# Ledger of designs, part 13: peptides against a protein of PDB entry 1ZZD

Target 1, 109 residues: chain A of PDB entry 1ZZD
Amino acid sequence: FQVVNPYLLRDLVDLGIWDEGMKQYLITQNGSIQGLPNVPQELKDLYKTVWEISQKTIINMAADRSVYIDQSHSLNLFLRAPTMGKLTSMHFYGWKKGLKTGMYYLRTQ

## One batch from the design tools (peptide)

Design b1_p15_2_s2 (made by RFdiffusion4, then SolubleMPNN; from b1_p15_2, 8 letters changed)
Fold by OpenDDE base, seed 4:
Structure b1_p15_2_s2 (fold): chain B 109 residues (1-109), chain A 15 residues (1-15)
Amino acid sequence: as target 1 above (109 residues)
Amino acid sequence: MLKELEELFKKYPLE
């Protein structure tokens, strides 16, 4: 699977195409930008095999951007062999960080 | 990195 890499987010912002629609698209596509017609092929190739960042880091990023985003936003998490305890811990961590919507999408590898 | 992203989102907030 592909995650929404922080460097990808930066590149999308630099392209001027980062908005709520793009965010939702990435969520529905599990972080993949391969189907985006307005993204240069070079970027698609670059992020074809994006490394998974820690889920904690993803949660932190979501919490950070929630400070600057007035509308509710979704959090997409990718887990490998998740246990109920791990899911609960992640959800609780997101809550503690003040996420507006918490875990909206959960993807497993 | 996270601080950089925070500043980025601050600069380009979503409405």
Scores: peptide ipSAE 0.014, ipTM 0.358, DockQ to the pose 0.028
Fold by OpenDDE base, seed 5:
Structure b1_p15_2_s2 (fold): chain B 109 residues (1-109), chain A 15 residues (1-15)
Amino acid sequence: as target 1 above (109 residues)
Amino acid sequence: MLKELEELFKKYPLE
């Protein structure tokens, strides 16, 4: 399951935007701050949840690692709402990037 | 996750 980052609350307090409204927003958004207009993009990138990371980015990272090892590291993908089309695309994208090992783990919220 | 959030909120109470 998703782990709440304790530093997120600290940074929100430091930004002076921590209030009851923010608290309720985080609860309804499962900890995501991506939709907040008053949060710097740098913080949004820093606190991106596993469900918000581009799957292509994850595959690219896995492909980069596979260049230096015999077998590709286990590819763990996290999808909030996976579709068959998305899964198929990920498999083919992994193939295009030259992954030696296919998807090992698929995790959903 | 929700329980964890509640615990964190206790550490950073609203001013």
Scores: peptide ipSAE 0.023, ipTM 0.481, DockQ to the pose 0.014
Fold by OpenDDE base, seed 1:
Structure b1_p15_2_s2 (fold): chain B 109 residues (1-109), chain A 15 residues (1-15)
Amino acid sequence: as target 1 above (109 residues)
Amino acid sequence: MLKELEELFKKYPLE
């Protein structure tokens, strides 16, 4: 039983922090926002019950770049979960620092 | 689950 909370996305949009970096961060963190410094604590408390996203789901989402990744000047990544997480973290850090340089990684199979 | 995520991302698209 896994739940995707649409209100989480709404709140992130309302905060003005919903972007490609945030999307990728959530994917790699299984939907958890607990580690985000730019999210109010009340929202973290509200979404403590967010369920993990299965690894299979993460892989499927990463595979569909057009829908999940390949949309903006930001990260386009199709890699394995551990590597994706690291790269996403780097991208997110750049975003947090006001950098607009995107990263593009394509894995061919 | 995947379809739900796709729907959510479509509802809040990135510019």
Scores: peptide ipSAE 0.027, ipTM 0.423, DockQ to the pose 0.028
Fold by OpenDDE base, seed 2:
Structure b1_p15_2_s2 (fold): chain B 109 residues (1-109), chain A 15 residues (1-15)
Amino acid sequence: as target 1 above (109 residues)
Amino acid sequence: MLKELEELFKKYPLE
């Protein structure tokens, strides 16, 4: 079971190349876009370290988007080496940012 | 879950 990184999904959607084919490709490639010729190199370089992306930023993005929608939305976090302290901090930070729903899924590398 | 995020990003793309 592979979950697509929300930043990657955002960028692919913004590029207008997110579709069912792309989804299946990512699943078979374990989330890697390195082999895609139609993706800018700068994005490939960025997502070489996709698991090192700040989860705080992810929470901020989710909170910011919640301003525009009335419905609750899922929050997914991905950590390479999570610690209890880090997880607790993210949970409370999300709460402080006013997320309608808490952490829904936590994925580890 | 993934579909939810997908629809969210499509509706409110980041600029």
Scores: peptide ipSAE 0.027, ipTM 0.567, DockQ to the pose 0.026

Design b1_p15_2_s3 (made by RFdiffusion4, then SolubleMPNN; from b1_p15_2, 7 letters changed)
Fold by OpenDDE base, seed 5:
Structure b1_p15_2_s3 (fold): chain B 109 residues (1-109), chain A 15 residues (1-15)
Amino acid sequence: as target 1 above (109 residues)
Amino acid sequence: EVEELEELFKKYPLE
């Protein structure tokens, strides 16, 4: 089976580029969007697959304690200082933990 | 944060 970040599809829809061609592209590229010329680099950085991240970066992201996920009552995400790096860490953590539910709240502390 | 691709495709049907 193939696993994809739900927010990736959302953003592709919001960009207005979600179509049959894009669908097939994602399937054949194992979820990678790195080769898409019409996607902002910021999104490419955010949605890098595990195969596109160096081991050093993975370690750094795993050590990042600036992102907190509270699953007690709902899926709540807390950021002490929202940055692109922290958002990336958040998505990495979600992937690692196998979270299947959508984000209910994203708050800053 | 992560869902099966086939299920996501159901949530985002192509027009």
Scores: peptide ipSAE 0.034, ipTM 0.592, DockQ to the pose 0.023
Fold by OpenDDE base, seed 3:
Structure b1_p15_2_s3 (fold): chain B 109 residues (1-109), chain A 15 residues (1-15)
Amino acid sequence: as target 1 above (109 residues)
Amino acid sequence: EVEELEELFKKYPLE
């Protein structure tokens, strides 16, 4: 899987902030630009990494798809620091939202 | 993962 979106690099160049410092920053931050003050919020929202997207949002999207499909698509969750409590909550939330299939893959950072 | 990033960075060389 790609840690850094190649289009992000393009946009950083277009912003004129691409330099050695930025390169090293991305490496240390696993491709995240959320902590950069000189990046427009719009780009931060666009280029959220898999670790930065709300898992609730992912579940909601999966549930929406499940309404029109026979079998729920595989749900992949990415958690930075999962706890058993959080995993249980996500499971029940998915069930409540009508997911036919539980979490298929769990990935941790 | 660092290796992957390096490959991407090659597409955008620094001036």
Scores: peptide ipSAE 0.032, ipTM 0.516, DockQ to the pose 0.014
Fold by OpenDDE base, seed 1:
Structure b1_p15_2_s3 (fold): chain B 109 residues (1-109), chain A 15 residues (1-15)
Amino acid sequence: as target 1 above (109 residues)
Amino acid sequence: EVEELEELFKKYPLE
């Protein structure tokens, strides 16, 4: 499973980049926006800590069910052909291959 | 609080 910050979704909507492709990207990236070229660095910095916390939570609660993504291949493909579609497709493939659960959660204090 | 991500996505519907 994965955790996503609801404010991240809001900010993506405000940026006008919230679409089906972005939705799938977030799902496969466990909420990470670090690899998005059309997102301001300020937002990446803002949500970096949140993403790290979320990853820690996921690992602690479901270590044996962590989502697997071959980031090296995904990034390599993106660098050779820097298109959002190709990156999303690669990550989605990796995610599906390593999927152990279809459950996704938001956790708040 | 725990909420399913898919339910959260419903709060931000795609047009």
Scores: peptide ipSAE 0.038, ipTM 0.565, DockQ to the pose 0.020
Fold by OpenDDE base, seed 4:
Structure b1_p15_2_s3 (fold): chain B 109 residues (1-109), chain A 15 residues (1-15)
Amino acid sequence: as target 1 above (109 residues)
Amino acid sequence: EVEELEELFKKYPLE
């Protein structure tokens, strides 16, 4: 299982280096940017310790920026004791916020 | 974090 941090994606877009090639690179590297020569070391250090952020924030950022995120590696939600109702609610929220594809993955906490 | 999501689910119920 792989998660691409939305803040990382934002920074890559801001750097102007986010494209299909970069996406494929992240996939092959399990989301690691440590090997990228065109990324400042400061960012590499920052994202070494970046783990989970607010799932709501993830959804909001994805909707707001409309950054293309690989559906197999990115938007994940972590729930405690998830139910079908919670799953559908999250999907609906994502849709209402304007996400292209909504929620991709759910993980139990 | 979990509590935040719970509130979100309450706001957008589908069941």
Scores: peptide ipSAE 0.000, ipTM 0.247, DockQ to the pose 0.178

Design b1_p15_2_s4 (made by RFdiffusion4, then SolubleMPNN; from b1_p15_2, 7 letters changed)
Fold by OpenDDE base, seed 5:
Structure b1_p15_2_s4 (fold): chain B 109 residues (1-109), chain A 15 residues (1-15)
Amino acid sequence: as target 1 above (109 residues)
Amino acid sequence: MLEELEELFKKYPLE
């Protein structure tokens, strides 16, 4: 599946770089703009797809949120090409960061 | 999912 951010399209239009070439680029790159040289880094950081965010960072964010809630919330991870080793590493890293529950849901492309 | 992308493209037509 493809994750699409509608605000990305708006910003590309506002930048004046929305054209047929850009359209085809986004289709072939699954919505990623990371490889575009004419896009500010700030926008690249803002519009990282779920496949471009480190799972380690996701776990860190989940751990940060968990300190402010009584009940554990589900951790959803998105993996393009999961391996058993990667899953094991994420599980133990989550434990190390003090997550109340393990990984609840795993999505793959 | 690709269909959704096409719908979004319709909302932002090329100049």
Scores: peptide ipSAE 0.037, ipTM 0.539, DockQ to the pose 0.014
Fold by OpenDDE base, seed 3:
Structure b1_p15_2_s4 (fold): chain B 109 residues (1-109), chain A 15 residues (1-15)
Amino acid sequence: as target 1 above (109 residues)
Amino acid sequence: MLEELEELFKKYPLE
């Protein structure tokens, strides 16, 4: 898996903000640009890392797919700091949304 | 992961 999207680097260059400082920033932030004030929000939305995507959104997408398939696709969730309460809520939410299977992989940052 | 970034950075060298 890629931490940094190669297209992100291209866009940063196109924005004219690619420099040594930006390079070091990306390294320390694991490819995230969410904290950069000089980056358009549109790009931030486009280049969200797996750790920045709403888990609820992922579950919703999985549920939508499961409607038309025999079994739910494997659900991979990436949580920055999961708690038991949050994990339980995610399981119940998935069940409520009609997922046929629970999480296949749980990954933590 | 650092290796990955280094490879990407090679494609966009700093001037």
Scores: peptide ipSAE 0.030, ipTM 0.535, DockQ to the pose 0.014
Fold by OpenDDE base, seed 4:
Structure b1_p15_2_s4 (fold): chain B 109 residues (1-109), chain A 15 residues (1-15)
Amino acid sequence: as target 1 above (109 residues)
Amino acid sequence: MLEELEELFKKYPLE
């Protein structure tokens, strides 16, 4: 499986290719970077097995630094084997953290 | 490490 996490985002930023277009691309590709021609193969191989970090942490970062949100889009979450209870909890947690529109896009791996 | 990432994202915000 593949998932978008802050470490991947860091690497994309370091490559200078992180922008709204890249964000939307990842959404359409369900978090996969395998199809990106401007990403080194080593990074692609690395992130094939990247574990999902706490979505709570992602929400915290998004609330503070707009990791998965911008002025026009809401938080995008990528969950592994989510349960309804987990989804509900994440939604309300995001709300409590002051996200403008909460969870808009949900992606599963 | 997380703080470092947060600062990085702050430095490169999306519109």
Scores: peptide ipSAE 0.017, ipTM 0.387, DockQ to the pose 0.028
Fold by OpenDDE base, seed 1:
Structure b1_p15_2_s4 (fold): chain B 109 residues (1-109), chain A 15 residues (1-15)
Amino acid sequence: as target 1 above (109 residues)
Amino acid sequence: MLEELEELFKKYPLE
């Protein structure tokens, strides 16, 4: 199975492709974005490797919104005139920060 | 799995 990364959800929202249809799609696909035609392959590969985030970590990250807000604002700035390279960099950075934050919470909680 | 995913989505509602 594939565990959905909360930063994936945020990225989909920031990219403007998050809606009820996308939500249902992800649910039926068990969190997989591999079948989405509007997602670059680099991003599919990136999120394919992120298969585990504990529910406790997700709750902690939701409670601490400072990191979420900062990343969201940064992503929004790049989306004004995005290129594929910029999108890849943003997703990688968000993924990396998400893992760091998640691991931090796992160590301290 | 489905229930957990739905709960996760509730934390990130549509804006």
Scores: peptide ipSAE 0.022, ipTM 0.487, DockQ to the pose 0.021

## One batch from the design tools (peptide)

Design b1_p16_1 (made by RFdiffusion4)
Fold by OpenDDE base, seed 5:
Structure b1_p16_1 (fold): chain B 109 residues (1-109), chain A 16 residues (1-16)
Amino acid sequence: as target 1 above (109 residues)
Amino acid sequence: LIEFYEEVLAEYDDLY
């Protein structure tokens, strides 16, 4: 079950490109607008899906938050095509950044 | 210790 971001919906409507075709496109693309040529880059940057954000950035943000709490929050990581190399790099990078726990949740597409 | 992990990290793929 997929839910469209209400703000994204608003912006697509404002651009005048929201229609049934666009809806079907988003369904097939799992909510991604990165491939749309008629959408400004600033909107593409704003509406990145969980699969399109650098997981390094996610780990950095988690590490920053952990400074203010006693125990690290559960971290969710998302990879379209995970490899053992990437999983290993994520683990060690998280450790390097000082996360209080090495545990994280991995989701795959 | 951190240096060791950095070395290991370098042997694998960069982060997504």
Scores: peptide ipSAE 0.016, ipTM 0.366, DockQ to the pose 0.455
Fold by OpenDDE base, seed 4:
Structure b1_p16_1 (fold): chain B 109 residues (1-109), chain A 16 residues (1-16)
Amino acid sequence: as target 1 above (109 residues)
Amino acid sequence: LIEFYEEVLAEYDDLY
C-alpha cells in the first residue's frame, strides 16, 4: 500500500495545507506534489517522485558516487515512455561518464 | 551517434 513520505508530511503540515483533501490528492497523484499551486518550487524539487527526477541527474550522481563506493551500489533508472533510443542514449551517457557498471535495473510506468 | 544520444538525453533537465 501507499505510504506518505514522512518528511513531505511534515513540510505540508508546516505550510498549513495538510488536510484530508490533501491526503486524498496525494493518493490519486501517486505522491506527486508537482501540480499543487500552493507549494513552493523548492519543495517540489525536493520531493520529486522517481518518475519526475531527471534520469540524467541520476546518472551524474551515480558517476560521482562511483569514486567513493564500489560496484555494490546499484543504478536504477525510471522512464515514463521508454524507447530503444532513450535506453541506448542513457547507456552511452553512463559509459562516457565513467560508470563501472551499466544499468542495474530499469522500471517503466 | 553519440551526439544524437546526447541530444536525446537533453530532454531530461538536471535537477540543479
Scores: peptide ipSAE 0.021, ipTM 0.370, DockQ to the pose 0.289
Fold by OpenDDE base, seed 2:
Structure b1_p16_1 (fold): chain B 109 residues (1-109), chain A 16 residues (1-16)
Amino acid sequence: as target 1 above (109 residues)
Amino acid sequence: LIEFYEEVLAEYDDLY
């Protein structure tokens, strides 16, 4: 069950490019707009899917949050094409950054 | 421990 980001939908409508073709494109591309030539780069940067964001950045953000929050929080990581090397690197990087819970959930495509 | 992790990371693939 795939749901389109309501803010993305709004912005695509505002651009005047939302139609049935665009809807089908998003379905087949799992919500990604990175390949659309008529979308400003600013919006592409804003609406990256969970599979298009650097997970290193996610780990950094989690580590930054842990400075302000004593309670351990769950860290969810998403990898499009995981390798054992990447998974191991993420694990050790998480430890380096002092994450309390480490990798709580891992999602893969 | 941090130094150990840095050494290990250098032997594996870059983070996604």
Scores: peptide ipSAE 0.018, ipTM 0.371, DockQ to the pose 0.461
Fold by OpenDDE base, seed 1:
Structure b1_p16_1 (fold): chain B 109 residues (1-109), chain A 16 residues (1-16)
Amino acid sequence: as target 1 above (109 residues)
Amino acid sequence: LIEFYEEVLAEYDDLY
């Protein structure tokens, strides 16, 4: 099921653009506001969905955290239309960055 | 092997 980010809802209300049409748009777009012309770019940057965030950034963050923990922590990656090439690339990149373990969870859209 | 590895990394960079 889909849940609207309460902070996104707040900001859309503050912009005065929240209505039934906006709600339906978000439902059809799986929460993405990237295609909305009446939303400032700064909000689009802030409210990227898990499918819009660079997974490379997620790997980088995980690698940074691994310095402070004894054992490997969970790493969740999200890919739209994954290919074997992408999966292999991500695995090798994670290994290069010093992650103790590879991908723990992979979710696809 | 090194060339392959670099190619794999380059492919992943497209996600950025």
Scores: peptide ipSAE 0.018, ipTM 0.373, DockQ to the pose 0.542

Design b1_p16_1_s1 (made by RFdiffusion4, then SolubleMPNN; from b1_p16_1, 10 letters changed)
Fold by OpenDDE base, seed 2:
Structure b1_p16_1_s1 (fold): chain B 109 residues (1-109), chain A 16 residues (1-16)
Amino acid sequence: as target 1 above (109 residues)
Amino acid sequence: MEEELDEILEKYSDLV
């Protein structure tokens, strides 16, 4: 699997902060730059990993797509540390938002 | 790990 987004690599090079240390940092952080103080916030927002995106937002996007199709697109949800409470909330929120099918899958890290 | 959310909820419903 690709740990670091190639466009992120480009931008880090352009910022002049790409080096071996940065590479190792990204590997240990699974591609996340959220903890880097010398990276602009707009880049942090742009390069959020799947684990850093609100699952509520993902569900909303799926619901929006489902309006235009007969069957809801398959939804992949990424939870790093799922709890039963979170799972239940996500399930019912998705249902409430009008997902036509319960065809969503949970992927855990 | 990949599982259907509904299946997970069914399996662990007693934990909620």
Scores: peptide ipSAE 0.016, ipTM 0.332, DockQ to the pose 0.057
Fold by OpenDDE base, seed 5:
Structure b1_p16_1_s1 (fold): chain B 109 residues (1-109), chain A 16 residues (1-16)
Amino acid sequence: as target 1 above (109 residues)
Amino acid sequence: MEEELDEILEKYSDLV
């Protein structure tokens, strides 16, 4: 069961483009508005899904959190189309950033 | 803003 982000819903309503068609589009696109030509880039930047933000950024955020956590924590990574090279790069970067855990939970579409 | 959001969600609940 997928729910549309209520803040995104508000902004789409304010733009006057929210309707049943838009709802179905978002469901099909797993909440992504990146492909919509009639949405301002500012909103696209604001509402990037976990599949659309840089995995490097996610790793950086996890490393920042680890400064305040004494125990190891799991890291979730999301890739639409994972490749061996990309996985290796992510592993290396995570290690370089000093993450306490080497356990990555990979999610794919 | 939160109150406004609740009103919007109520109004367009049939589309959510």
Scores: peptide ipSAE 0.005, ipTM 0.247, DockQ to the pose 0.014
Fold by OpenDDE base, seed 3:
Structure b1_p16_1_s1 (fold): chain B 109 residues (1-109), chain A 16 residues (1-16)
Amino acid sequence: as target 1 above (109 residues)
Amino acid sequence: MEEELDEILEKYSDLV
C-alpha cells in the first residue's frame, strides 16, 4: 500500500485543497505535487521526490558532505531515462567535485 | 503542532 506523507497531507489540508480527487491524483503521480497549478512553488520545492531532484545537486551535496567525513558513503542516483552520456557526465562530474568513491548506486524509474 | 497533525491524520489519512 501507499502512504501519503503526513506533512504533505497537513499542508494540503491547510490549503483547503485536500479531497478525494487530490488523493487519487497523488496516488497516480506517486506522491508528486509538481504538476498541480494551485500549489505554491515553495511547497513544490519542499516536497520534491527523489525523481524530481537534480542529480547534479545530489552529487554536489554528496561532495560537500564527503569533505567532512572519513568514511565513504553511498551515493544513490535516480534517473528516469539514463543515457550513457549522462552517466559518463555524472561520473566525471563527481570526480571533478572530489568524490572519494567512483561507485554509485543507480536507480531507474 | 504535533497534536494538530495527529488530528488531521486521524481524520483524513487512510491506507491505500
Scores: peptide ipSAE 0.006, ipTM 0.281, DockQ to the pose 0.013
Fold by OpenDDE base, seed 4:
Structure b1_p16_1_s1 (fold): chain B 109 residues (1-109), chain A 16 residues (1-16)
Amino acid sequence: as target 1 above (109 residues)
Amino acid sequence: MEEELDEILEKYSDLV
């Protein structure tokens, strides 16, 4: 279990906001800093967890890469609250974007 | 709390 990215830890220290409270916050938030008001948006964007990145964006990036490769890269999707509808939509979207392979890994939270 | 990064990483190695 790695809750805190070491680079994130560095940046939090550099911001002077690292303390026991921050530690506990990160534990409870599974490493997310999106809810912290005293963190610059730039850092929030930089340290988005796999759960916070738009899976549509991931699919787009995968599709873009697939233009240059024979086989689609492994597509890993992370869904907090997966439903059959969401899964189906993701599959269709991937297909629409020209992904040659389906979803290799589905992670749920 | 004023610690160097290395010290913090060592102290909280279970988190990273």
Scores: peptide ipSAE 0.005, ipTM 0.283, DockQ to the pose 0.013

Design b1_p16_1_s2 (made by RFdiffusion4, then SolubleMPNN; from b1_p16_1, 10 letters changed)
Fold by OpenDDE base, seed 1:
Structure b1_p16_1_s2 (fold): chain B 109 residues (1-109), chain A 16 residues (1-16)
Amino acid sequence: as target 1 above (109 residues)
Amino acid sequence: SLEEAEKILEKYSDLV
């Protein structure tokens, strides 16, 4: 089944912008939040879809994936004190989990 | 929280 990234959902809820409209927006945008003006840029950077990441970046992140295998607790820590490096790593972690669980945006065009 | 988010997801059949 297709699932929205639970961390993205959490952050959208925390921003107070989650509703049915947002749900439909994400569906139509294949999980992308890049077009949302009320979302901080750091979150946009974190939650880029597979189509918003270069293949080079994906490969680079995949090379470092071992750091984040079963590191859900680390993901939460990174959200509190993000750096660009951490954000990139967290993005990959989320993406990797998406491959495992079948996140919505991984199955769209 | 993440738990809250997961609960929200359970309410949407097309998101699970």
Scores: peptide ipSAE 0.018, ipTM 0.345, DockQ to the pose 0.021
Fold by OpenDDE base, seed 4:
Structure b1_p16_1_s2 (fold): chain B 109 residues (1-109), chain A 16 residues (1-16)
Amino acid sequence: as target 1 above (109 residues)
Amino acid sequence: SLEEAEKILEKYSDLV
């Protein structure tokens, strides 16, 4: 299990903010840099964990891929704290986007 | 109607 993305590590070193404290912080945050004030927003946008990527974006990408394939591909969704409302919303959004198959795999943090 | 259904879907889609 890798906590820190190797490319993220490189960029943090290049920024000069990598140290033992940063390492421990990332471990406790499951690799997330979203809460760090000294990290440029561009890097935060680039290095999102599977729990931070917009699920809407994932569904959009899945829908886009579905246009180019005959058979529907599996849709994997990751939710940190799923609620019935959120799950329902995701289901409806997927349907709206024309996904041929439903959600295949749901992971929760 | 179809339009009503789409409105309902849009309402919930914003929660994603």
Scores: peptide ipSAE 0.013, ipTM 0.270, DockQ to the pose 0.359
Fold by OpenDDE base, seed 3:
Parts: sequence; C-alpha cells; structure tokens
Structure b1_p16_1_s2 (fold): chain B 109 residues (1-109), chain A 16 residues (1-16)
Amino acid sequence: as target 1 above (109 residues)
Amino acid sequence: SLEEAEKILEKYSDLV
C-alpha cells in the first residue's frame, strides 16, 4: 500500500502538473519525483525519499545528536542496493564520527 | 493548498 505525501501532492497541484498521469507515475516510482523534468530542483531536494537521502548525512546527524545524549539515537539506514562493502564502510564511518552505538536497523528496498 | 491536496488524496485513498 502506497500513499502519496500530502505535502508533495500540494506542491504538485500548485505547480499545475498534477493529473492522473502524474499519480500513476508516482506509484510506479515509489513516490520519487527525481526523474520529473518539470519539477524544480528545490522540490526534488526537499522530497527525497528514504532511498534517496544520503546515508552519510544520516550518520552525520546521528553523530551530532550523540554529543548531547548519553546514548546515541537509533540509527536507521535505508539502502536500495546494499553491499557488504558499503555496509562495512558505513559502520566504520559511524564509528569514526563517534557514535556510541552502531547501526540499529537496516532497511532494504 | 494542503486542504485541497487532502481532498484529492482522499479521493484516491484506495490506491495500491
């Protein structure tokens, strides 16, 4: 079951590009608008899906939070095509950034 | 607006 982000829907309507074709496109693209040529880049950046957000950025944010708490927040990573090498790299990167806990949950598409 | 978007979304709430 897939639901369109209501804020994304609003913005697409405001752009005047919402129609049945757009709806079907979003369904087939799992909510991603990255491939749409008629959408401003700013909106593409705003509405990155969990599969499109840089995992490095997520790790950085987690590390920043850990400075002010006793235990690091749960780190959830989403990988479209994970490899052992990538997982290892993320683990060590998190360690290097001072995370008290490693990756708690791994989500794959 | 968000309200309009929600109305549209409600119409298509039965999507896959």
Scores: peptide ipSAE 0.025, ipTM 0.361, DockQ to the pose 0.014
Fold by OpenDDE base, seed 2:
Parts: C-alpha cells; structure tokens; sequence
Structure b1_p16_1_s2 (fold): chain B 109 residues (1-109), chain A 16 residues (1-16)
C-alpha cells in the first residue's frame, strides 16, 4: 500500500510528464523521482522520501528541537540497508549533537 | 493544479 504525494502529482502533471508509465514507475519506486532524467533537480530535492533524506539532517533537526525542551523529541530513523558502522555513526553523531533521548525508533525498508 | 492532482488521485485509488 502506497500513497502518492498530491503536490508531487500536481507538479508532474504541470510538467506534462504524468502518464500510465509514470504512475507505474512511482509505484515501483516507492514514490521516488530521483531517477527521472526529465525532472528538474529542484523538484527532486523537494520531494525526497523518508528513505532519501539524509539521516544526518534528521538528527540535526531533532537536536534543534531539543534546544527548546528538557527532553529531546523522539527520533525516528529510516534506513534501507543499515550496517553496524552506519548505526554506530548515527548514534555517536546524535550524542555529539546533544540529543537527550537518542534514537527511539529504527525503521528499515 | 492541486485540484487537478486530486482528481487524478481520485481516479487511481491505489495511490491514496
């Protein structure tokens, strides 16, 4: 089960590239447009999925929120293929950035 | 437009 972002759909229609082929592509790519050569990079940056956004960026945002509260908000990380090295790096980076609760949920695709 | 996109999504129930 997958839901396509309605704003993404709007922009694809405005670009004139929406068709049945595009629909099937999005379904198979879990909503990602990163691999499409006929889409401007600006749109690719705008519509990064939870699997494509930098985990470091997510940690930075969580750390930023923690500045204003006693305990940091719960941090959810999404990884396609986590390795021990990747997990360790994220853990220590989060600690370095001052997260008080650290990683609460780890989601894998 | 967003309205157009919503209409398309309505047609494709598997996308909502």
Amino acid sequence: as target 1 above (109 residues)
Amino acid sequence: SLEEAEKILEKYSDLV
Scores: peptide ipSAE 0.029, ipTM 0.430, DockQ to the pose 0.015

